# Designs tried in a protein design run: peptides against a protein of PDB entry 3ESW. Part 281

Target 1, 322 residues: chain A of PDB entry 3ESW
Amino acid sequence: NNIDFDSIAKMLLIKYKDFILSKFKKAAPVENIRFQNLVHTNQFAQGVLGQSQHLCTVYDNPSWHSIVLETLDLDLIYKNVDKEFAKDGHAEGENIYTDYLVKELLRYFKQDFFKWCNKPDCNHCGQNTSENMTPLGSQGPNGEESKFNCGTVEIYKCNRCGNITRFPRYNDPIKLLETRKGRCGEWCNLFTLILKSFGLDVRYVWNREDHVWCEYFSNFLNRWVHVDSCEQSFDQPYIYSINWNKKMSYCIAFGKDGVVDVSKRYILQNELPRDQIKEEDLKFLCQFITKRLRYSLNDDEIYQLACRDEQEQIELIRGKTQ

## One batch from the design tools (peptide; made by RFdiffusion4, then SolubleMPNN)

Design b2_p30_7_s2 (from b2_p30_7, 11 letters changed)
Fold by OpenDDE base, seed 5:
Structure b2_p30_7_s2 (fold): chain B 322 residues (1-322), chain A 30 residues (1-30)
Amino acid sequence: as target 1 above (322 residues)
Amino acid sequence: SSEFEKELELVNYAYETDEEFKKIVDEILK
């Protein structure tokens, strides 16, 4: 009976692998037509595609990783990680070290490295003058700001000296290593690059309701872990729906290996209408983009990633994040 | 659970949720 069970189990695993790999074969003509029609007719789908073209690949830059590692205080970071690991990490195994690293990077980034900028300080009056700043609106970048992938510049007038201060919203994360300030967009952008620079599996999570954060794949926990640099938060996906009582409709995760609707992880209550796209079309879109991102991978890599994807789907359905 | 047990959980999930895979498994178990 044991020999028969093992034989059947092995056969099922072979068939499962073949089945999974079959889903990642080149898209059929009908799927390509469906995809093209969807992105041309649905604005939300076009937005997801546009974001995927940037967010899925931009952080996989070895030159940027080197610049990040040269900019951060690695001695301080690893000293703190080693200290925390020495307390409890040896009992949990080597894989927990990366969780301690991400937690320290969250601390370091928020406490030592980056600054929240609701309003800029006055360029003329100096530090701690943001309270005197009145917003005048937004405009396009100037010639210098345009060098650093700047989409918009917020304009502020100082109530004391009357001078204008510009707050460019840079999308170049290398420029953010210099400026070391921003809002959720700049925080998440640079922090995503920082995590990637340590060789971690990271996704950028976009929320339609004007927030963004990261997910890190923990080898210790064997799942995707919520990471919010703004909040110094690790594994607290509930903070938006429960703690903030935020209303949300969509959370989409963008990584080098795929695009995933992670709304179920974060939208626990106060769900807004999901009326931007049909659920079946969103599922298809994410799968189609994911399939394209994996075209260069071998069968074993595809299978491993697909197993991880299916495990995540099980987690999202069963609510195992508790 | 062993890696093998985790993979079997995925097989079970696919059997429960994917009609195409269910047909493949049902043909093997006959």
Scores: peptide ipSAE 0.481, ipTM 0.928, DockQ to the pose 0.763
Fold by OpenDDE base, seed 2:
Structure b2_p30_7_s2 (fold): chain B 322 residues (1-322), chain A 30 residues (1-30)
Amino acid sequence: as target 1 above (322 residues)
Amino acid sequence: SSEFEKELELVNYAYETDEEFKKIVDEILK
């Protein structure tokens, strides 16, 4: 009996697609009740939901994409990308071009465009005066600052002239295109928008221990790639746990198509207690939010995203195949 | 590997890790 392996394989793929789609379409009333109870009783779950409502959708704004592309030096960026692609990219295929683009955007953003602001310069004394600034605390935004989604303003006094300088923590990424300065929050916020403006598939990664970064889906590597604008880092998920010796508990990725616990990618040592939520409840929460984000997609889109999700889960379980 | 081979790897993984899918496959292979 010649086992037609090709026929069996095709049949298995059909059944797998049907199985995946059936799991997605099971919007059981029981899941809604579990979800509502979880977000009302668990503060961490409520926080993840709140972040998803903002981070999963805010960067999908065509008007913002246009403003970004008009603000960046695209001629310089593409010149540098084309130069690097001409060296090695032709041998690796066209899909590697986007990896070169992301690497150039990391360089351009850190070296040419945006500035780290530990302390602001004195508004009266001018540039390179941050060393003379003493923190006085934080306060709410004024009437002008509140126009740009500002929740907190850090207040500094100049030791030289005695004047007060305000450092508003803007959450409006369009305002950040003007100010061109900030800390990890401002860097990641604007850089996420920049990557999205090039039509890339991007996630915002929140770490509970006061850091944030991006992930980019590389078509060349066929996986999610760590991207940190502050560090000009591409595909170095180990930098926090190993290089910084940072202690961490949770890393959650937020994208237009899903919410994923990516802690296993970044927490390689010095793991802090994961006591904010049960592991099963966190898994359920991320899956439930992901299903909601995909509700309007067709069966083929759902299937393709589900295949990507399963491949990522395999990667996270097996670790980097060295 | 072809996209087909990658999807077959996912099928194998699902067969090994999901009891509901394993039952579906076992019924087909009978």
Scores: peptide ipSAE 0.455, ipTM 0.926, DockQ to the pose 0.739
Fold by OpenDDE base, seed 1:
Structure b2_p30_7_s2 (fold): chain B 322 residues (1-322), chain A 30 residues (1-30)
Amino acid sequence: as target 1 above (322 residues)
Amino acid sequence: SSEFEKELELVNYAYETDEEFKKIVDEILK
């Protein structure tokens, strides 16, 4: 009996598709109860849920995308991308163009557009006076600052003139297009929006140990790629654990299509205790939120995303970047 | 063929890691 391997393979693929799609059906009552209990009893779970409610959807704003594209020097950006693509990109196919675009956006953002701000310049003394600034603490926003989703304002006193300078920590990425300065939070926030404005698949990665970055889904590489705007870094997930020797416990990626624990990609050594939530509960939480984010998608979209999810899980477990 | 091979890799991975899917496959292969 010639085992028709092709027929068996086709049957297995059908069963696999059905199996995958079954996981994304409406949550059972028991799953809803588990979810509710988890987010009410576990602070870390509540935090992940709260972040997902913002980060998974906030950057999907067409009006913001338009403002971004109108603000950036697109002529310069595309000129540089075209120049780099013309050297080597034609041999690799059209999909590599987007990788060149992201690399140029990293360059442009760090070198031409945005500024790192440890301390503000003195509003009275002018430019290059940050060395004279002494932190006095933090306070709530004033009436003007509150218009731009400002949660905290850092207060500084100038040692030279004695005047106070305010450094509002804006969460409104459109305001950041004006201010063009900040720390890792402001950098990642605006850069995530910038990448989204080019129609890219982007995730915001939150690290519990006070850092944030992006991931971009490269169609050329067919995987999620580490992107850090602060470091002008593309596909260097090891920089935190290896280069910085940073200790970390959790890295959670937030995107429009899901929430994923990406800790295995970034935590290569010096792992801190993962004691904030049970591993099974974290897995459940991320899957549950992801499932909710996909409720409006059709079976083909769900299947494609699920295949991508499984490929990522294989990558994260086997350490094989495809 | 490359897409088909990638999907088969996912099937193999699911067979190795998911007991529910393993049961489904084992039933087909009988």
Scores: peptide ipSAE 0.481, ipTM 0.929, DockQ to the pose 0.880
Fold by OpenDDE base, seed 4:
Structure b2_p30_7_s2 (fold): chain B 322 residues (1-322), chain A 30 residues (1-30)
Amino acid sequence: as target 1 above (322 residues)
Amino acid sequence: SSEFEKELELVNYAYETDEEFKKIVDEILK
C-alpha cells in the first residue's frame, strides 16, 4: 500500500486548519468567566488588558497616517532606502525592501527627526541649555497641554535665568510630530505610528522594567523583528539583557491582531521573578485578548495569523530565528 | 521553505505539543 504521503499531508493540513480555527472560534462561556475573574483579581492582568485597549488600536488611524506621511521627508527616506537597497544588489520588488525601509526610518528618526530629552532646554535661554535645568517635580497638564493626551508635566527651573520650563509628557503622537522630543515612551509611541503609517505590521512592546520598543513583522525574514527607535536598532533583541545587562521580568507585545508575551525574545539573562501573574494565566490572557481582536476577521485571516503565532511560539521556544 | 513545508512544520509541532491535536491525527492515521 503506497502510502500517498501527499494525500495524508493535505488531509493533515485541513485538519490542522480546522483545529486552529476551532480554538479561535470557541469563546466558551468558561473562558469568559476565567477572563473576567483574572482581570478583576490580578492587577497585572488588568494592566495588560488596559494597555491592549489602547495600544492595539490607537495606531490604526488613517488620518494620523496621512499626517505622518505629510510630515516626514519621504523624498529623503526613499532616496536613502533606494540607495542602500541598490548597493546591496537587490532587485526592485523584493520583500527585503521593507527591511531597508525600516532601517532607514530608524536612522531618519534618530538622526534627522526626533530628539532625546533627558531634560528640556530652557524656553528662555534656548538650545543646549538642559544642563542648567533642575527638576522641580511633576504636575498635571494645563488647559493647552490637556488637549494632547498629557497625563504628566515635568517642571524644570533654569539655574541661569530662573524661569520655569514645562516638559509635558504627551501621549498624542501627532503632538510629538510637532515637539519632536521625548524619552523612550515618546520615541516608541511616535515611531510605532510612523511604522504603521507605512502600512507595516507593528507591535508595541512594553517592558515592565520601564522600557518600550517596537516589533515589525518582516515579510522577508517571515518573523517579528525587534525595532528600537531610541537605539536605532534592528533585529537586536539581545541589547537589553546582554549589552545593557538589564534585569527584566516581562515583555508584552501589543498589536492590532494580538497580544503576545515576547519575554523569551528579550530576557536572555538576569531574569527577574515573574511573580505578577501565573504563566498559564498570562498565556490565557494574551490568547483571550488576541481572540477578541480577531473576532471580525474571516477564517483565512484567522488561520494565517494563527500560523504566524505558532511559528513565533516555535521561534521563542527553540531560540532559532528561521 | 515552501508554504506547504511551513504548514507541515506547524502540523508536526502541534502533533508533538498538543494532545488534542495528537488525538485527531492519530485517529486519521488509523
Scores: peptide ipSAE 0.440, ipTM 0.921, DockQ to the pose 0.828

Design b2_p30_7_s3 (from b2_p30_7, 12 letters changed)
Fold by OpenDDE base, seed 5:
Structure b2_p30_7_s3 (fold): chain B 322 residues (1-322), chain A 30 residues (1-30)
Amino acid sequence: as target 1 above (322 residues)
Amino acid sequence: SKEFEQQLELVKFAYETDEEFKKIVDEILK
C-alpha cells in the first residue's frame, strides 16, 4: 500500500489547525478562577496584567498615527530608504523594504528627531547646561503636566543660577513629539508609536531590570526582530546580556495580538533568579491574556497568529534564527 | 511549498512538546 504521505500530511495539518483553534475557545471556568487568583495573589502577575491593559492597545490609535506621519519628515525618510533599497533590495525582494524602513527610522529618530535626556538643561541658563544641574528628587505633576499623562516629575536645581528646572516624565507619546527628549521610557514609547504609524507589527518589550525596547515583525526575516531606538539597534538581542553584561530576570513583550515571555531571546548569560512568579503561572498568564486579546478574531486569523507564535517558540528554544 | 513545509515543522514541534496533540497524532498513525 503506497502510503500517500501527502494525504497523511494534509490530514495532520487539518488536525493541527483544529487543535490550535480549540486552545483559543472561551476560557473554562477553572482557567478564569486560576487567572483571578493569580492576579490577586501575585504582584508580578498583577503588574503584567496592568501593563498589558495599556501597552497592548494604546498604540492602535489612527488619530495618533496621522499626527506622527504629519510630524515626521517623510520625504527625507523615504528618500533614504529608497536610496538604500536601490543598492541591494531588488535582489532580496520587496519584503526587505520594510527592514530598510525600520533601520532608517532608527537612524532618523536618534540622529535627527529625538534627544537623550540624562539631566535637563537649565531653563534659565539655556542649552548645554545640564552639567550644572543637581537632582533634588521627584514629585507629582502640576496642572499643566497632568494633561499629558505624567506620572512623575524630576526636579533639578541649577548650581549656577539657583533656579529650578522640571523634567516631567510624560507617558503621552503625542506630547513627546513636541518635547523630543527623554530616557529609555520616552524613547521606546514614542518609537513604538512611530513604528505602529507605518502599519508595522510591533511589540513593546519590558525588562524588569529597568530597560525597555521594541520588537518588529519582519516579513523578510519571517520573525520578530529586536529594535532598540536608544541604541539605534536592529536585530541585536545580545547587546544587553553580552555587550552590557546586564543581569536580567524577565523580558515580557506586549503587542496588540499577545503577551509573550521573550526572556530567552535576551537573557543569554547572567540570569537573575526568576522568583517573582512560578514559570507555569507566567506561561499561563501570558497565554490567558493573549487568548483574550484574540477573542474577536476569526479562525483563520487565530490560526495564522498561532502558527507565528509556535514558530517563535521554536526559535526561542532551538536558537536557529542566527 | 515552503509554507507547507513550515506548517509540517509546526506539526512536528507540537507532536514533540504537547502531550494532547501527541495522542491525537498517535491515534491517526495506528
Scores: peptide ipSAE 0.484, ipTM 0.931, DockQ to the pose 0.825
Fold by OpenDDE base, seed 2:
Structure b2_p30_7_s3 (fold): chain B 322 residues (1-322), chain A 30 residues (1-30)
Amino acid sequence: as target 1 above (322 residues)
Amino acid sequence: SKEFEQQLELVKFAYETDEEFKKIVDEILK
């Protein structure tokens, strides 16, 4: 009876693999037409596609990873990770070390490395002068700011000296290693790169309601883990809906291997209308982009990722399996 | 293995949620 069960189980797994792979390989011309029609007719779909073209690939830059690792105080980071791991990590296995690393990176980033910039300090008056700054609006980047993928520059006037201070909203994460300041966008952008630089599986989560954060795939927890650098938060997906009482409609995760609607993980209450796209079309869109991102992967990689995706879908539907 | 058990859970889930896969499994169990 045991031999028969094991044989059946193995056969089922083979058939499951074949089934999963067949779904990926059936990129039918019909799907391409549906995709093209969707992105041409639905602005939200076009936005998701546009974001995927950037966010899914931009952080996979080995040169940037090297620069990050050269910039961070790795000795301090690993010293702290080792210290925390030595307390109880050995009992949980080697995979937990990466969770400790991410937690330390959250600490290090928020406490030692990066600064929140609600308003800039006055360039003339110096440090701790942000309280004297009045926003005048935003403008386009100048010639120098444009070198660092700057989309907008916030302009502030000092109430004390009357001088203008510029706060460029840089999208170049390497520039952010220099400036070491920003808001949620800059924090998430650079922190995503930092996590990637340690060889981690990371997704950038875009919330339609003007927040962004990361997810890290924990091998220890065997799931995607909420990571918010601004909040120094690890595995607290509830903070937005519950703690902040934030109203949200969409949370979309962008990673090198896929695009996933993760709204169910974060939107626990105060759900806003999801009226930007049909649910079936959003599901299709994310799946289509995901398939496209995986086009160069081998069958085993595709299968492994598909298993991960399915496990995540189970999690999102059933909640945390205790 | 934990991986094997997890994969079986996925098989179970697919069997419960995908009619095409259900047919495949039913043919095997048959």
Scores: peptide ipSAE 0.462, ipTM 0.932, DockQ to the pose 0.790
Fold by OpenDDE base, seed 1:
Structure b2_p30_7_s3 (fold): chain B 322 residues (1-322), chain A 30 residues (1-30)
Amino acid sequence: as target 1 above (322 residues)
Amino acid sequence: SKEFEQQLELVKFAYETDEEFKKIVDEILK
């Protein structure tokens, strides 16, 4: 019996597609109940849901994309990308161009565009006066600051002139295009929007231990790539665990197409207890939210995304980068 | 095709990790 291996393989692929698509059908009543119970009883789950409601959709704003593209020095960016691509990129195909673009955006953002703000300059004394600033604490936004999705304002007193300087922690990324300063939160927020404005597949990665970064889906590498704007880092997921010796428990990626626990990519050592939620419940939660985010997609789109998801799971479990 | 091979890898992974899919495949291979 000449087993037609090709026929069997094709049949297996059909069955696999059907199986995958079946997972993305409308949630059964039992799944809805489980979800509701989980988010109502588990604070971490509620937090993940809350973040997903914002981070998965907020950056899909065409008006914001236009404002970003109008604000950036696109001529400089593309000049630099073209220059680097001309050196090495032609041999690798067109898909590598986007990797060069992301690398240039990292450079441009850190070197030319945005500033790290540990302490603000004194509004009265002017530039390079942050050394004279003493923190007095934090307070709520005033009427003007509240217009730009400001959750908190850090208050500083100048040791030289005695005046108060406010450092509002804006969550409006369009306001950040004006202020051009912040810490990891502001950096990641605006940089995520910047990447999205170029039409890239981007996820916002939240780490429970007070850091945030991005992932970009590289068509050239055919995988999610670590991107940290603060560090000007491309494809260096190990920097936190290894270079910083950072202790971490959870890294959750939020994108328009899904929510994924990416902890295995970044937590390589010094793992903190994962005691905020049961692993099975976290897996269920991420899958459930992902399923909801994909409700409007057709079967082919669902299948393509699901294949990408499964490939990522293989990577995360087996350490096989394609 | 490279895509076909990649999809077969996914099938193998699903067979190894998902009991429901394993049952489906086992029924086909009988």
Scores: peptide ipSAE 0.497, ipTM 0.935, DockQ to the pose 0.875
Fold by OpenDDE base, seed 4:
Structure b2_p30_7_s3 (fold): chain B 322 residues (1-322), chain A 30 residues (1-30)
Amino acid sequence: as target 1 above (322 residues)
Amino acid sequence: SKEFEQQLELVKFAYETDEEFKKIVDEILK
């Protein structure tokens, strides 16, 4: 009975692999037509596609990774990681070390490295002068700001000295290593790059309701883990829906290997209408983009990622991470 | 192996949720 079961199990796994691979290799002309029609007719789909074209690839830059690693206090980071890792009685070589690393990076980033900027300090008056700053609106970048992928510059007037302070909203994460300040966008952008620079599997999560965060794939937990640099949060996907009582409609994760609707992980209550796209079309869109991102991978890589995807879908449906 | 068991759970899930895969499995088990 056991021998027969093992044989059947092996056969089922082979058939499952073939099945999974067949789904990924089917670039049916029909799917292309459906995709084209969807992105041309649905603005939300077009937005997801546009975001994927940037977010899925931008952080896979070895030159940026080097700059990040040269900029961070690696000695401090690893010292703290090693300390906490040892404190909990873990041995070297355990996959859990990366979880400790991410937790320390969250701490380091929020406490030591980056600053939240609701309003900039006055360039003339110096530090801790943001309270004196009045927003005048936004304008386009100047010639210098434009060098750093700046789309918008917030303009502030100091109530004390009357001088104008510019707060450029840089999208260049390397520039953010210099400026070391921003809001959720800048935080998530740079922190995503930081995590990637350590060779981690990271996704950028976009929430339609004006928040962004990361997910890290924990080899120890064998799942995607919520990571919010702004909140110094690790594995707390509930913070938005429960702690903030935030209303949300869509959370989309963007990574080098795929695009995934992760709304079910984060939208636990107060769900807003999901009326921007049909659920089936969103699922199709994410799968289609994911297939494109994986086109150059071998069958084993595709299969491994597909298994990861299915495990995530099980998690998202059942709400239980094992 | 843990990996083997995890893959089997995926197979079970696929069998339960995907009609195409269910047909494939049912044909094998006949």
Scores: peptide ipSAE 0.439, ipTM 0.924, DockQ to the pose 0.827

